# Peptides against a protein of PDB entry 6B9H, part 77

Target 1, 151 residues: chain A of PDB entry 6B9H
Amino acid sequence: AELCESLLTWIQTFNVDAPCQTVEDLTNGVVMAQVLQKIDPAYFDENWLNRIKTEVGDNWRLKISNLKKILKGILDYNHEILGQQINDFTLPDVNLIGEHSDAAELGRMLQLILGCAVNCEQKQEYIQAIMMMEESVQHVVMTAIQELMSK

## One batch from the design tools (peptide; made by RFdiffusion4, then SolubleMPNN)

Design b2_p21_3_s4 (from b2_p21_3, 10 letters changed)
Fold by OpenDDE base, seed 2:
Structure b2_p21_3_s4 (fold): chain B 151 residues (1-151), chain A 21 residues (1-21)
Amino acid sequence: as target 1 above (151 residues)
Amino acid sequence: SSLLEEFLQRIKEEEEKRKLE
């Protein structure tokens, strides 16, 4: 999906330790967790990160478990830190991500992470980074942000 | 671009909204 591909490119700008070259690389949630830690290390601290299993391999059940934790973290972060109500948003189906590497649902999850970045304390830095992205990718990312904020 | 302006405006509006809450 176009959204997923563009947001994958965006995710790659974080330069996390975990492999993040393909959609499949994101399905276990490890990259997402590391990105969230970069966004707000005080909230997504080491204790939180340690709840995400890193040695997952192709075990889709473990992937889903990780993804559920990450989604909860995102929702809690939005509620507790960002003061945003996102319960009305269409939430990603983490089962489809974990079991089938569903790019559309993965895109929705990455969109939520994008929402965290552009609303966090360092929002200006992330906005600037987005403004420096390749035009076609930037367009998709900005549209994704607008969609979140229009709800 | 108009898209960038809209993007920045949305960011501003949401920030102002949170300040009022």
Scores: peptide ipSAE 0.031, ipTM 0.579, DockQ to the pose 0.046
Fold by OpenDDE base, seed 3:
Structure b2_p21_3_s4 (fold): chain B 151 residues (1-151), chain A 21 residues (1-21)
Amino acid sequence: as target 1 above (151 residues)
Amino acid sequence: SSLLEEFLQRIKEEEEKRKLE
C-alpha cells in the first residue's frame, strides 16, 4: 500500500536501532516502539519500552501481543497527553499485521504514530523533517495527517 | 511542496492558538 510504503520511509528517518528496511521488519512492533520513545521519551519511557518483547522471531502471536501494547500506548498518549487530537474512528487490525503482514493495516498503525509526532511537544521539528522529504512521500504524509485531524 | 508547506504552517498556527486558550 502506498500509505504504508511512504510511512515506512518516514519511519526510517528516526534512525532507530531495530531493523526497519521492510514492511516485515515493522510487524513485530519493535521499530514502532522505539520510534514512539523518540517522539516522547518521558511518556514512552524505558519501563514502557521494556514491555515490548524484542525477540519474537516469526511468532505471530507474540507480534500481535506487542502490537496491541503499542496501539494501547498510542491511544492512551492521544487521550492523556495530546488531548484527543487524533481521529481514531478506524483503528488498525493488529491481528492482520502480526499474522499476515497486512500493509494496509500496518499503514494505519504508522499513521497513528504520525499523529503522535505532529501533535507532540517536538511537533515543529517533525513537521520540518516532513517538509524535507520527497514530494511524493510528502503528499501521502500530508493526506494522512489531514485524515487524522478531520472531525 | 508549496501545498504541504501551507498546510503544515496552518497546523502550526492552530496549535499556537490552542496554547493561548
Scores: peptide ipSAE 0.078, ipTM 0.653, DockQ to the pose 0.047; fails the geometry check
Fold by OpenDDE base, seed 4:
Structure b2_p21_3_s4 (fold): chain B 151 residues (1-151), chain A 21 residues (1-21)
Amino acid sequence: as target 1 above (151 residues)
Amino acid sequence: SSLLEEFLQRIKEEEEKRKLE
């Protein structure tokens, strides 16, 4: 999906340690967790990150477990730190991400992470980085942000 | 740069809106 592809490009700007070149690379949640830690290391601290299983391989059950933890972290972060109400009706299906590498659902997951970035303490820096992205990618990213803010 | 300022303004306005809710 276009959303997933553009947000993958955005995710790559974080330069995390985990491989993040393909959609499949994101399905185990490790990249997402590392990105979230960069966004807010005080909240997504080492203790939180250590709850995410590494070396998951192709075990979709472990992927789903990680993704559930990440989704919970995002939701909690929005409520506890960002003071933002999230529309539960548009939450990603982490089962489809973990088991089937569903790009559309992954896109929605990354969109939530995007929401964290553009609402966090360092939001201006992330927004500025987005403004420097390639136009087509930038458009998708900005549209995704607007969708989040309109809810 | 005008786009950046406009975008930041939208973010700010939305943030303030949420604070009022």
Scores: peptide ipSAE 0.054, ipTM 0.635, DockQ to the pose 0.078
Fold by OpenDDE base, seed 1:
Order: sequence, then structure tokens, then C-alpha cells
Structure b2_p21_3_s4 (fold): chain B 151 residues (1-151), chain A 21 residues (1-21)
Amino acid sequence: as target 1 above (151 residues)
Amino acid sequence: SSLLEEFLQRIKEEEEKRKLE
């Protein structure tokens, strides 16, 4: 999916420790968790990050477990810190991500993380970073932000 | 692009308005 591909490129700008070259690399949630910690290290602190299993391999049950924790973290962050400013009308199916590496659902998950970045304390920094991306990627990211903010 | 920059700025402004409400 175009959304997933563009947001994967965006995720790669965070330069996290975990491998993030392919869609499959994101399915265990480790990259997502590390990105969220960069977005707001006070909320997604070391204690939170330590709840995410890093040695997952191809175990889809462990992937889904991680993804559920991450999704909960995003939703809680939106409620407790961002004041429900992100529209979560469509939640990603983490089962499809973990078990089948579904790119469309993964795109929705990454879109929620994008929402966290553009609404966090360092939102201006992340907005500026988006402005520096390739134009084709920028267009998709812009559309994704618009969808999140529209009600 | 200038269009994207303006759009992102509007998103930022809308977010600030929501915080004040």
C-alpha cells in the first residue's frame, strides 16, 4: 500500500536501533515502540519500552502481543497527553499485522504514530522534518495528517 | 513545497486552537 510505503520511509528518518528496512521489520512492533519513545520519552519511558518483547522472531503471537501494547499506548497517549486531538475512527487490526504482515493495516498503525508526532511537544521539529522529505512521500504524509485531523 | 508547508502550518494552528478550547 502507498500509505504504508511512504510512512515506512518516514519511520526510517527516526534512525532507531531496530532494523526497519521492510514491512516485515515493523510487524513485531519494536521499531514502533522505539519511535514512540523518541516522540515522547517522558511518557513512553524506559519502563514502558521494556514491556515490548525484542526477541520475537517469526512468532506471530508475540508480535500481536507487542502490537496490542503499542496500540494501547498510542490511545492512552492521545487521551492523557494530546487531549483526544487525533481521530481514531478506524483502528488498525493488529492481528492482521502480526499474523499476515498486512501492509494496509500496518499503514493505519503508522498513521497513528504520525499523529502522535505532529501533536507532541516537539511537533514543530517533526513537521520541519516532513518538509524535508521527498515530495512524493510528503504528499502521502500530508494526506494522512489531514485524515487524522478531520472530524 | 510551499503548499505542503502552508498545510502543515494550518494543522499546527488548528491543534493550538483545540488546546485553548
Scores: peptide ipSAE 0.072, ipTM 0.658, DockQ to the pose 0.048

Design b2_p21_4_s1 (from b2_p21_4, 11 letters changed)
Fold by OpenDDE base, seed 2:
Structure b2_p21_4_s1 (fold): chain B 151 residues (1-151), chain A 21 residues (1-21)
Amino acid sequence: as target 1 above (151 residues)
Amino acid sequence: MEEEERKRKETREFLLKLLAQ
């Protein structure tokens, strides 16, 4: 999916420790968890990160478990820290992500993370980083942000 | 070409506005 592809490129700018080259690399949630920690390490602290299993392999059940925790974390962050600035009406289906590596649903998950980045304390830096990306990616990211801001 | 220019302008203006918030 176009959204997922662009946001994967965006995710790669975080330079996390976990492999993040493919859609499949993101399906266990480890990359996403590490990205969230970079976005707000005070909220997504080490204790939170340690709840995410890192040695998941191809176990889709463990993937889904991780993804559910991450989604909850994002939603809680939105409510508790960001003041409900992210559109929560259309949530990603983490089952499809974990079991089938569904790019569209993964894109929606990454979109929520994007919402965290552009609304967090360091939002200025993340927005500036987006402005340095390829134009096609910037455009997709813009539309993703707009969707979060609308409704 | 014109469409690409419009997209670039739209994107830049949006992100700049977002920065200003």
Scores: peptide ipSAE 0.676, ipTM 0.940, DockQ to the pose 0.970
Fold by OpenDDE base, seed 5:
Structure b2_p21_4_s1 (fold): chain B 151 residues (1-151), chain A 21 residues (1-21)
Amino acid sequence: as target 1 above (151 residues)
Amino acid sequence: MEEEERKRKETREFLLKLLAQ
């Protein structure tokens, strides 16, 4: 999916410790959790990160468990910190991500993380980083942000 | 070609506006 591909490229700019080269690399949630910690380490602190299971392998049940925690974290962050600045009416299906590596649903998950980045305290730095990306990626990212900000 | 340039301009203007908020 175009959304997932572009947002994967965006995720790679964070240079997290976990492998993040493929869609499959993201399905266990570890990369996403590390990205969220970079976005707001005070909220997504080490105690929060420690709740995400590492060494998941191909266990889709563990993937789904991690993804549910991450989705909850994103939604709570939106409510508690961002003040519902992003549209969460269309939530990703974490079951499809964990069990089937569904790229479209993964794209929706990454889109929510994008929403966190462009609304957090360091939002200007993340927006500037987006402006330095390849132009086709920037366009997809823009449309993703527009969708999130739409009421 | 013209369409791509229009898209680039739109994208840049959007991100600059977002940056200014």
Scores: peptide ipSAE 0.676, ipTM 0.940, DockQ to the pose 0.981
Fold by OpenDDE base, seed 4:
Structure b2_p21_4_s1 (fold): chain B 151 residues (1-151), chain A 21 residues (1-21)
Amino acid sequence: as target 1 above (151 residues)
Amino acid sequence: MEEEERKRKETREFLLKLLAQ
């Protein structure tokens, strides 16, 4: 999916420790958790990150468990910190991500993370970084942001 | 090419507005 590929490229700009070169690399949630910690380390702190299991391998049940925690964290962050600035009526199906590496659903998850980045305290820096990306990626990111903020 | 330039301008304008919020 174009959304997933563009947001994967965006995720790669965070330079997290976990491998993040492919869709499959993101399905265990470790990269996403590390990105969220970079976005807001006060909220997604060490205690939160420690709840995300590493060394998941191909265990789709463990992937789903991680993804559920991450999704909950994102939603709670939106409500508690961002003041519900994100339209979350279309939530990703973490079961499809964990079990099938579904790129479309993964794209939705990454879109929620994008929402966190462009609304967080350091949103200016993240928006500026987006403006330095390839034009086609910027356009997809814009569309994704618009969808999140639409009422 | 013309459409691509339009899209680029639209994207830049959107992100700049977002940046200004």
Scores: peptide ipSAE 0.676, ipTM 0.940, DockQ to the pose 0.907
Fold by OpenDDE base, seed 3:
Structure b2_p21_4_s1 (fold): chain B 151 residues (1-151), chain A 21 residues (1-21)
Amino acid sequence: as target 1 above (151 residues)
Amino acid sequence: MEEEERKRKETREFLLKLLAQ
């Protein structure tokens, strides 16, 4: 999916420790958790990050478990910190991500993380970083932001 | 070409507006 590929490129700009070159690399949630910690380390602190299992392998049940925790974290962050600036009525199906590496659903998950970045305390830096990306990617990112903030 | 120019302008203006919030 175009959304997933563009947001994968965006995720790679965070330069996290976990491998993040392919869609499959993101399905265990480890990259996403590390990205969220960079976005707001006070909220997504080490205690939160430690709840995400890092040695998952191909165990789709463990992937889903991680993804559920991450999704909950994102939603809680939106409600508690961001003041519900993100439309969360259309949530990603983490089962499809964990079991089938569904790119469309993964794109929706990454879109929620994008929402965190462009609304967090350091949103200015993240928006500026987006403006330095390839123009085609910028356009997809813009569309993704618009969808999140639309009522 | 012209369509791409339009898209670039739209995207830039959107992000600049978002940056100003």
Scores: peptide ipSAE 0.676, ipTM 0.940, DockQ to the pose 0.973

Design b2_p21_4_s2 (from b2_p21_4, 9 letters changed)
Fold by OpenDDE base, seed 5:
Structure b2_p21_4_s2 (fold): chain B 151 residues (1-151), chain A 21 residues (1-21)
Amino acid sequence: as target 1 above (151 residues)
Amino acid sequence: EEEEKKKKEETKKFLEELLSQ
């Protein structure tokens, strides 16, 4: 999916410790959790990050467990910190991500993380970073942001 | 080509506007 591929490229700019080269690399949620910590380390602190299991392997049940925690964290962050500035009515199906590596649903999850980045305290820096990306990626990111803020 | 250029400009303008919020 174009959304997933573009947002994967965006995620790679965070230079997290976990491998983040493929869609499969993201399905256990570890990369996403580390990205969220970079976005707001005061909210997504070490105590929060420690709830995400790192040694998951190919266990899709553990992947789903991690993804559910991450999704909850994003939604709570949106409510408690961002003041419901992003649309959370179209939620990703974390079961499809964990069990089937569904790229479309993964794209939706990454889109929510994008929403956190462009609304957080350091939103100006993240927006500027997006403006430095390849044009085709910028365009997809733009449409993704528009969807988040339209409703 | 012209359409692609137009889309690029629109994307830039959108992100610049987002920066101003």
Scores: peptide ipSAE 0.635, ipTM 0.929, DockQ to the pose 0.975
Fold by OpenDDE base, seed 2:
Structure b2_p21_4_s2 (fold): chain B 151 residues (1-151), chain A 21 residues (1-21)
Amino acid sequence: as target 1 above (151 residues)
Amino acid sequence: EEEEKKKKEETKKFLEELLSQ
């Protein structure tokens, strides 16, 4: 999916420790958790991150478990910290992500993370980073942001 | 070409506006 591929490129700019080269790399949630910690380490602290299981392998049940925790974290962050600045009416189906590596649903998950980045305390830095990306990626990211803010 | 240019400018404008918020 176009959204997923563009946001995967965006995610790669975070330079997290976990592998983040493919859609499959993101399905266990570890990359996403590490990205969220970079976005707001005070909220997504080590205690939170430690709840995300590493060494998941191909266990889709464990992937889904991680993804559910991450989604909850995002939603809680939106409510508690960001003041409901991002739309969560259409939530990603983490089951499809974990079990089937569904790129469309993964894109929706990454879109929520994008919402966190462009609304967090360091939003200026993240927006500026987006402005440095390839033009086609910037446009997709813009569209994704607009969708979050227009509903 | 012109459409791509306009697309680029609109994207830049949007992101700059987002920065100003």
Scores: peptide ipSAE 0.633, ipTM 0.928, DockQ to the pose 0.896
Fold by OpenDDE base, seed 4:
Structure b2_p21_4_s2 (fold): chain B 151 residues (1-151), chain A 21 residues (1-21)
Amino acid sequence: as target 1 above (151 residues)
Amino acid sequence: EEEEKKKKEETKKFLEELLSQ
């Protein structure tokens, strides 16, 4: 999916420790968790990050477990820190991500993370970084942000 | 090409506006 591919490119700009070259690399949630910690290390602290299992392999049950924790973290962050600025009416199906590597659902998950980035304390830095990305990626990111801002 | 340029300008404008908030 175009959304997933563009946001994968965006995720790669964070230069996290976990491999993040493919859609499959993101399905265990480890990259996403590390990205969230970079976005707000005070909220997504070491205690939170340590709840995410790193040695998941191809175990889709463990993937789903991680993804559920991450989704909960994002939603809690939105309510507790961002003041419900993210439109969460359409949530990603983490079962499809973990079990089938569903790119469309993964895209929606990454979109929620994008929402965290463009609304966090360092939002200016992340927006400026987006402005330096490839034009086609910028457009998809813009569309994704617009969808989050709409109700 | 014309539509592509328009999309670029729209995107840039949106992101700049977002920065101003």
Scores: peptide ipSAE 0.632, ipTM 0.929, DockQ to the pose 0.947
Fold by OpenDDE base, seed 3:
Structure b2_p21_4_s2 (fold): chain B 151 residues (1-151), chain A 21 residues (1-21)
Amino acid sequence: as target 1 above (151 residues)
Amino acid sequence: EEEEKKKKEETKKFLEELLSQ
């Protein structure tokens, strides 16, 4: 999906340690967890990150377990820190992500992370970084943000 | 071309507005 591909490009700007070149690379949640830690290291601290299993391989059950933890973290962060500035109107199906590498559902997950970035303490830096991306990617990111704000 | 310019300007305006919040 276009959303997933654009947000994958956005995710790559974080320069996390885990491989993040393909959709498949994102399905175990490790990249997402590392990105969230960069967004707010006080909330998504090392203790939180350590709950995400890194040696998952192709075990889709473990992927789903990680993804559920990450989704919970995002929702809790939204409620506890961001004051629910982002909406969870349509939650991603982490089962489809973990078992089938569903790009559409992965896009929804990355969209939630985008919501965290543009509302966090360092939101100015992240918005400015988005403004430096390729215009086509900027446009997709904009529409994703608009969707979060409109509902 | 003109449509692309419009989209670019719209995107820039949106992101700048977001920065102002």
Scores: peptide ipSAE 0.634, ipTM 0.929, DockQ to the pose 0.904

Design b2_p21_4_s3 (from b2_p21_4, 10 letters changed)
Fold by OpenDDE base, seed 1:
Structure b2_p21_4_s3 (fold): chain B 151 residues (1-151), chain A 21 residues (1-21)
Amino acid sequence: as target 1 above (151 residues)
Amino acid sequence: SEEEEERRRETREFLLQLLQQ
């Protein structure tokens, strides 16, 4: 999906330790968890990160377990820190991500992470970084942000 | 193209406005 591909490119700019070259690389949630820690290390601290299993392999049940924790973390962050600025009307289906590597649903998950980045304490820096990306990616990111802002 | 230029302008202006919030 266009959303997933563009946001994958965006995710790669974080230079996390976990492999993040393909959609499949993101399905275990480890990359996403590491990105969230970079976005707000005070909230997504080591204690939080330690709840995410890193040696998941191809076990889709473990992937789903990780993804559920990450989704909860994002939603809690939005409520507790960001002040409910992210539209979570349509939540990603983590089952489809974990079991089928569904790019559309993964895109929705990454979109929520994007919402965290553009509303966090360092939002200006993340927005500026987005403005330096390829124009086609910027456009997709814009539309993704607009969806988050809309009712 | 003109359409591409318009899209580029729209995107840039949106992100700039977002920065100003």
Scores: peptide ipSAE 0.684, ipTM 0.946, DockQ to the pose 0.935
Fold by OpenDDE base, seed 2:
Structure b2_p21_4_s3 (fold): chain B 151 residues (1-151), chain A 21 residues (1-21)
Amino acid sequence: as target 1 above (151 residues)
Amino acid sequence: SEEEEERRRETREFLLQLLQQ
């Protein structure tokens, strides 16, 4: 999906420790967890990160377990820290991500992370970083943000 | 093209507005 591809490119700008070159690389949630920690290390602290299993391999059950924790973290962050700035009516199906590497659903998950970035304390820096990306990516990111912020 | 230019302008303007919030 176009959303997933663009947001994967965006995610890669975080330069996290975990491999993040493919959609499959993101399906275990480790990259996403590390990105969230970069976005707000006070909230997504080491204790939170340690709840995400890193040695998952191809175990889709473990992937789903991680993804559920990450989704919960994102939603809690939105409600507790961001003041419900993100429209969460359409939540990603983490089962499809974990079991089938569904790019569309992964895109939705990454979109939620994007929402965290553009609303967090360092939102200005993340927005500026987005403005330095390729125009095609910027456009997709814009539409994703617009969707998140719509009532 | 003009369409591409408009898309770029739209995107830039949106992000700039977002940046100022």
Scores: peptide ipSAE 0.683, ipTM 0.945, DockQ to the pose 0.969
Fold by OpenDDE base, seed 5:
Structure b2_p21_4_s3 (fold): chain B 151 residues (1-151), chain A 21 residues (1-21)
Amino acid sequence: as target 1 above (151 residues)
Amino acid sequence: SEEEEERRRETREFLLQLLQQ
């Protein structure tokens, strides 16, 4: 999916420790958790990150468990810190991500993380980073942001 | 193309406006 591929490219700019070359690399949630910690390390602190299992392998049940925690973290962050500035009525299906590596649903999850980045305290720096990406990626990111902020 | 140029312009302007929010 175009959304997933573009946001994967965006996620790669964070240079997290976990492998993040492919869609499959993102399905266990470890990359996403590390990205969220970079976005707001005070909220997504080490205690939060330690709840995400890192040795998951191909265990889709563990993937789903991680993804559920991450989704909850994003939603809580939106409510507690961002003040409900992103549209979350269409939630990603983490079961499809964990069990089937569904790119469309993964794209939706990454879109929520994008929402965190462009609304967090350091949003200026993340927006500026987006503006330095390839135009095709910028366009998809713009569309994704518009969907998030349009109720 | 002009369409590509317009898309680039719209994207950049959107992100610039987002920076000002």
Scores: peptide ipSAE 0.683, ipTM 0.945, DockQ to the pose 0.904
Fold by OpenDDE base, seed 3:
Structure b2_p21_4_s3 (fold): chain B 151 residues (1-151), chain A 21 residues (1-21)
Amino acid sequence: as target 1 above (151 residues)
Amino acid sequence: SEEEEERRRETREFLLQLLQQ
């Protein structure tokens, strides 16, 4: 999916420790967790990050477990810190991500993380970083943000 | 093209407005 590919490119700008070159690399949630920690290390602190299993291999059950924790973290962050600025009517199906590497659902997950970045304390820096990306990616990111802002 | 330029302007304007919020 175009959304997933563009947001994968965006995720790569965070330069996290975990491999993040392919869609499959994101399905265990480790990259996403590390990105969230960079977005707000006070909220997504080491204690939170330590709840995410790093050695899951191809175990889709462990992937789903991680993804559920991450999704909950995102939703809680939106409610507690961001003041519910993210549209959560369409939640990603983490089962499809973990078991089938569903790119569309993964794109929705990354879209929620995008919502965190453009609404967090350092939102100015993240928006400026987006403006430095390829125009085609910027356009997809814009569309994704617009969807989050709409009710 | 004109279409590409318009899309580029739309995206830039949106992100700039977002920066000001």
Scores: peptide ipSAE 0.683, ipTM 0.946, DockQ to the pose 0.950

Design b2_p21_4_s4 (from b2_p21_4, 10 letters changed)
Fold by OpenDDE base, seed 2:
Structure b2_p21_4_s4 (fold): chain B 151 residues (1-151), chain A 21 residues (1-21)
Amino acid sequence: as target 1 above (151 residues)
Amino acid sequence: MEEEERRREETREFLLQLLSQ
């Protein structure tokens, strides 16, 4: 999916410790959790991060468990910190991500993380970083942001 | 070419506007 591909490229700019080269690499949620910690380490602190199991392998049940926690974290962050600035009417299906590596649903998950980045305290820096990416990625990111911020 | 240029401009304008918020 184009959304997932572009946002994967965006996610890679965070240079997290976990492997993040493929869609499959993101399906266990570890990369996403580490990205969220970079976005707001005070909220997504070590205690929160430690709830995400890192030794998951190909266990899709564990992946889904992680993804559910991450999704909850994102939504809670939106409500508690961002003040409902993200439209969460269409939530990603974490079951499809964990069990089938569904790129479309993963894209929606990454889109929510994008929403966190462009609305967080460091939003200016993240927006500027996006502006330095390839135009094709920028366009997809723009579309994704527009969708999130639409009422 | 014109469509591509317009696309780039729209993206740039959007991000700049977002940056100014």
Scores: peptide ipSAE 0.647, ipTM 0.931, DockQ to the pose 0.978
Fold by OpenDDE base, seed 3:
Structure b2_p21_4_s4 (fold): chain B 151 residues (1-151), chain A 21 residues (1-21)
Amino acid sequence: as target 1 above (151 residues)
Amino acid sequence: MEEEERRREETREFLLQLLSQ
């Protein structure tokens, strides 16, 4: 999906430690957790990050477990810190991500992370970084942000 | 060509507006 591919490119700008070259690399949630820690290390602190299993392999149950924790973290962050600025009426299906590497649902998960970035304390830096990306990616990112802010 | 320019400008303006919030 175009959303997933564009947001994968966006995720790569964070330069996290975990591999983040393919859609499959994101399905265990490790990259997403590390990105969230960069977005707000006070909230997504080391204790939170340590709840995410890093040695997952192809175990889709462990992937789903990680993804559920990450989704919960995002939703809690939106409610507790961001003041419910993210549309959470359409949640990603983490089962499809973990078991089938569903790109569309993964895109929705990354979209929620995008919502965190453009609403966090460092939102100015993240928005400016987006403005430096490929124009086609910027357009997709804009659309994704608009969907989050429409509700 | 014009469509590309239009989309680029719309995206730029959106992100700039977002920066101002």
Scores: peptide ipSAE 0.650, ipTM 0.931, DockQ to the pose 0.953
Fold by OpenDDE base, seed 4:
Structure b2_p21_4_s4 (fold): chain B 151 residues (1-151), chain A 21 residues (1-21)
Amino acid sequence: as target 1 above (151 residues)
Amino acid sequence: MEEEERRREETREFLLQLLSQ
């Protein structure tokens, strides 16, 4: 999906330690967890990050477990820190991500992380970074943000 | 060309507005 492809490119700008070159690389949640820690290390601290299994391999059950924790973290962050500034009506299906590497649902997950980035304390820096990306990626990111902000 | 330019400009304007918030 275009959303997933563009947001994967965006995720890569974080330069996290975990491999993040393919959609499959994101399905275990490790990259996403590391990105969230960069976005807000006070909230997504080491204690939180340590709950994410790092040696998952192709175990879809472990992937789903990680993804559920990450999704919960994002939702809690949105409620507790961001003041529900993003639309969480349509949540990603983490089962489809974990079992089938569903790009559309992964895109939704990354979109929620995008919502965290553009509303966090360092939102200005993240928005500026987006403005330096390829124009096609910027457009998709804009659309994704607009959807998050929609009533 | 015009459509691409328009899209780029709209995207830029949106992100700039977001920066101003």
Scores: peptide ipSAE 0.647, ipTM 0.931, DockQ to the pose 0.963
Fold by OpenDDE base, seed 5:
Structure b2_p21_4_s4 (fold): chain B 151 residues (1-151), chain A 21 residues (1-21)
Amino acid sequence: as target 1 above (151 residues)
Amino acid sequence: MEEEERRREETREFLLQLLSQ
């Protein structure tokens, strides 16, 4: 999916420790958790990150468990810190991500993380980083942000 | 080509506007 591929490229700019080269690499939630910690390490602190299991392998049940925690973290962050500035009307189906590596639903999850980045305290730096990406990626990111803010 | 340039400009303007918020 175009959304997923573009946001994967965006996620790669964070240069997290976990492998993040493919869609499959993101399905266990470890990369996403590490990205969220970079976005706001005070909120997504080490105690929060330690709740995400790192040795998941191909176990889709463990993937889903991680993804549920991450989604909850994002939603709580939106309500508690961001003041509900991003739309959570259409939530990603973490079951499809964990069990089937569904790119469309993964894209929606990454879109929520994008919402965190462009609304957090350091949003200026993240927006500026987006402006330095390839034009095709910037365009998809723009549409993703618009969808988050206007629904 | 012209349409591509237009899209680039629209994207840049959007992100700049977002920075100002």
Scores: peptide ipSAE 0.648, ipTM 0.931, DockQ to the pose 0.900

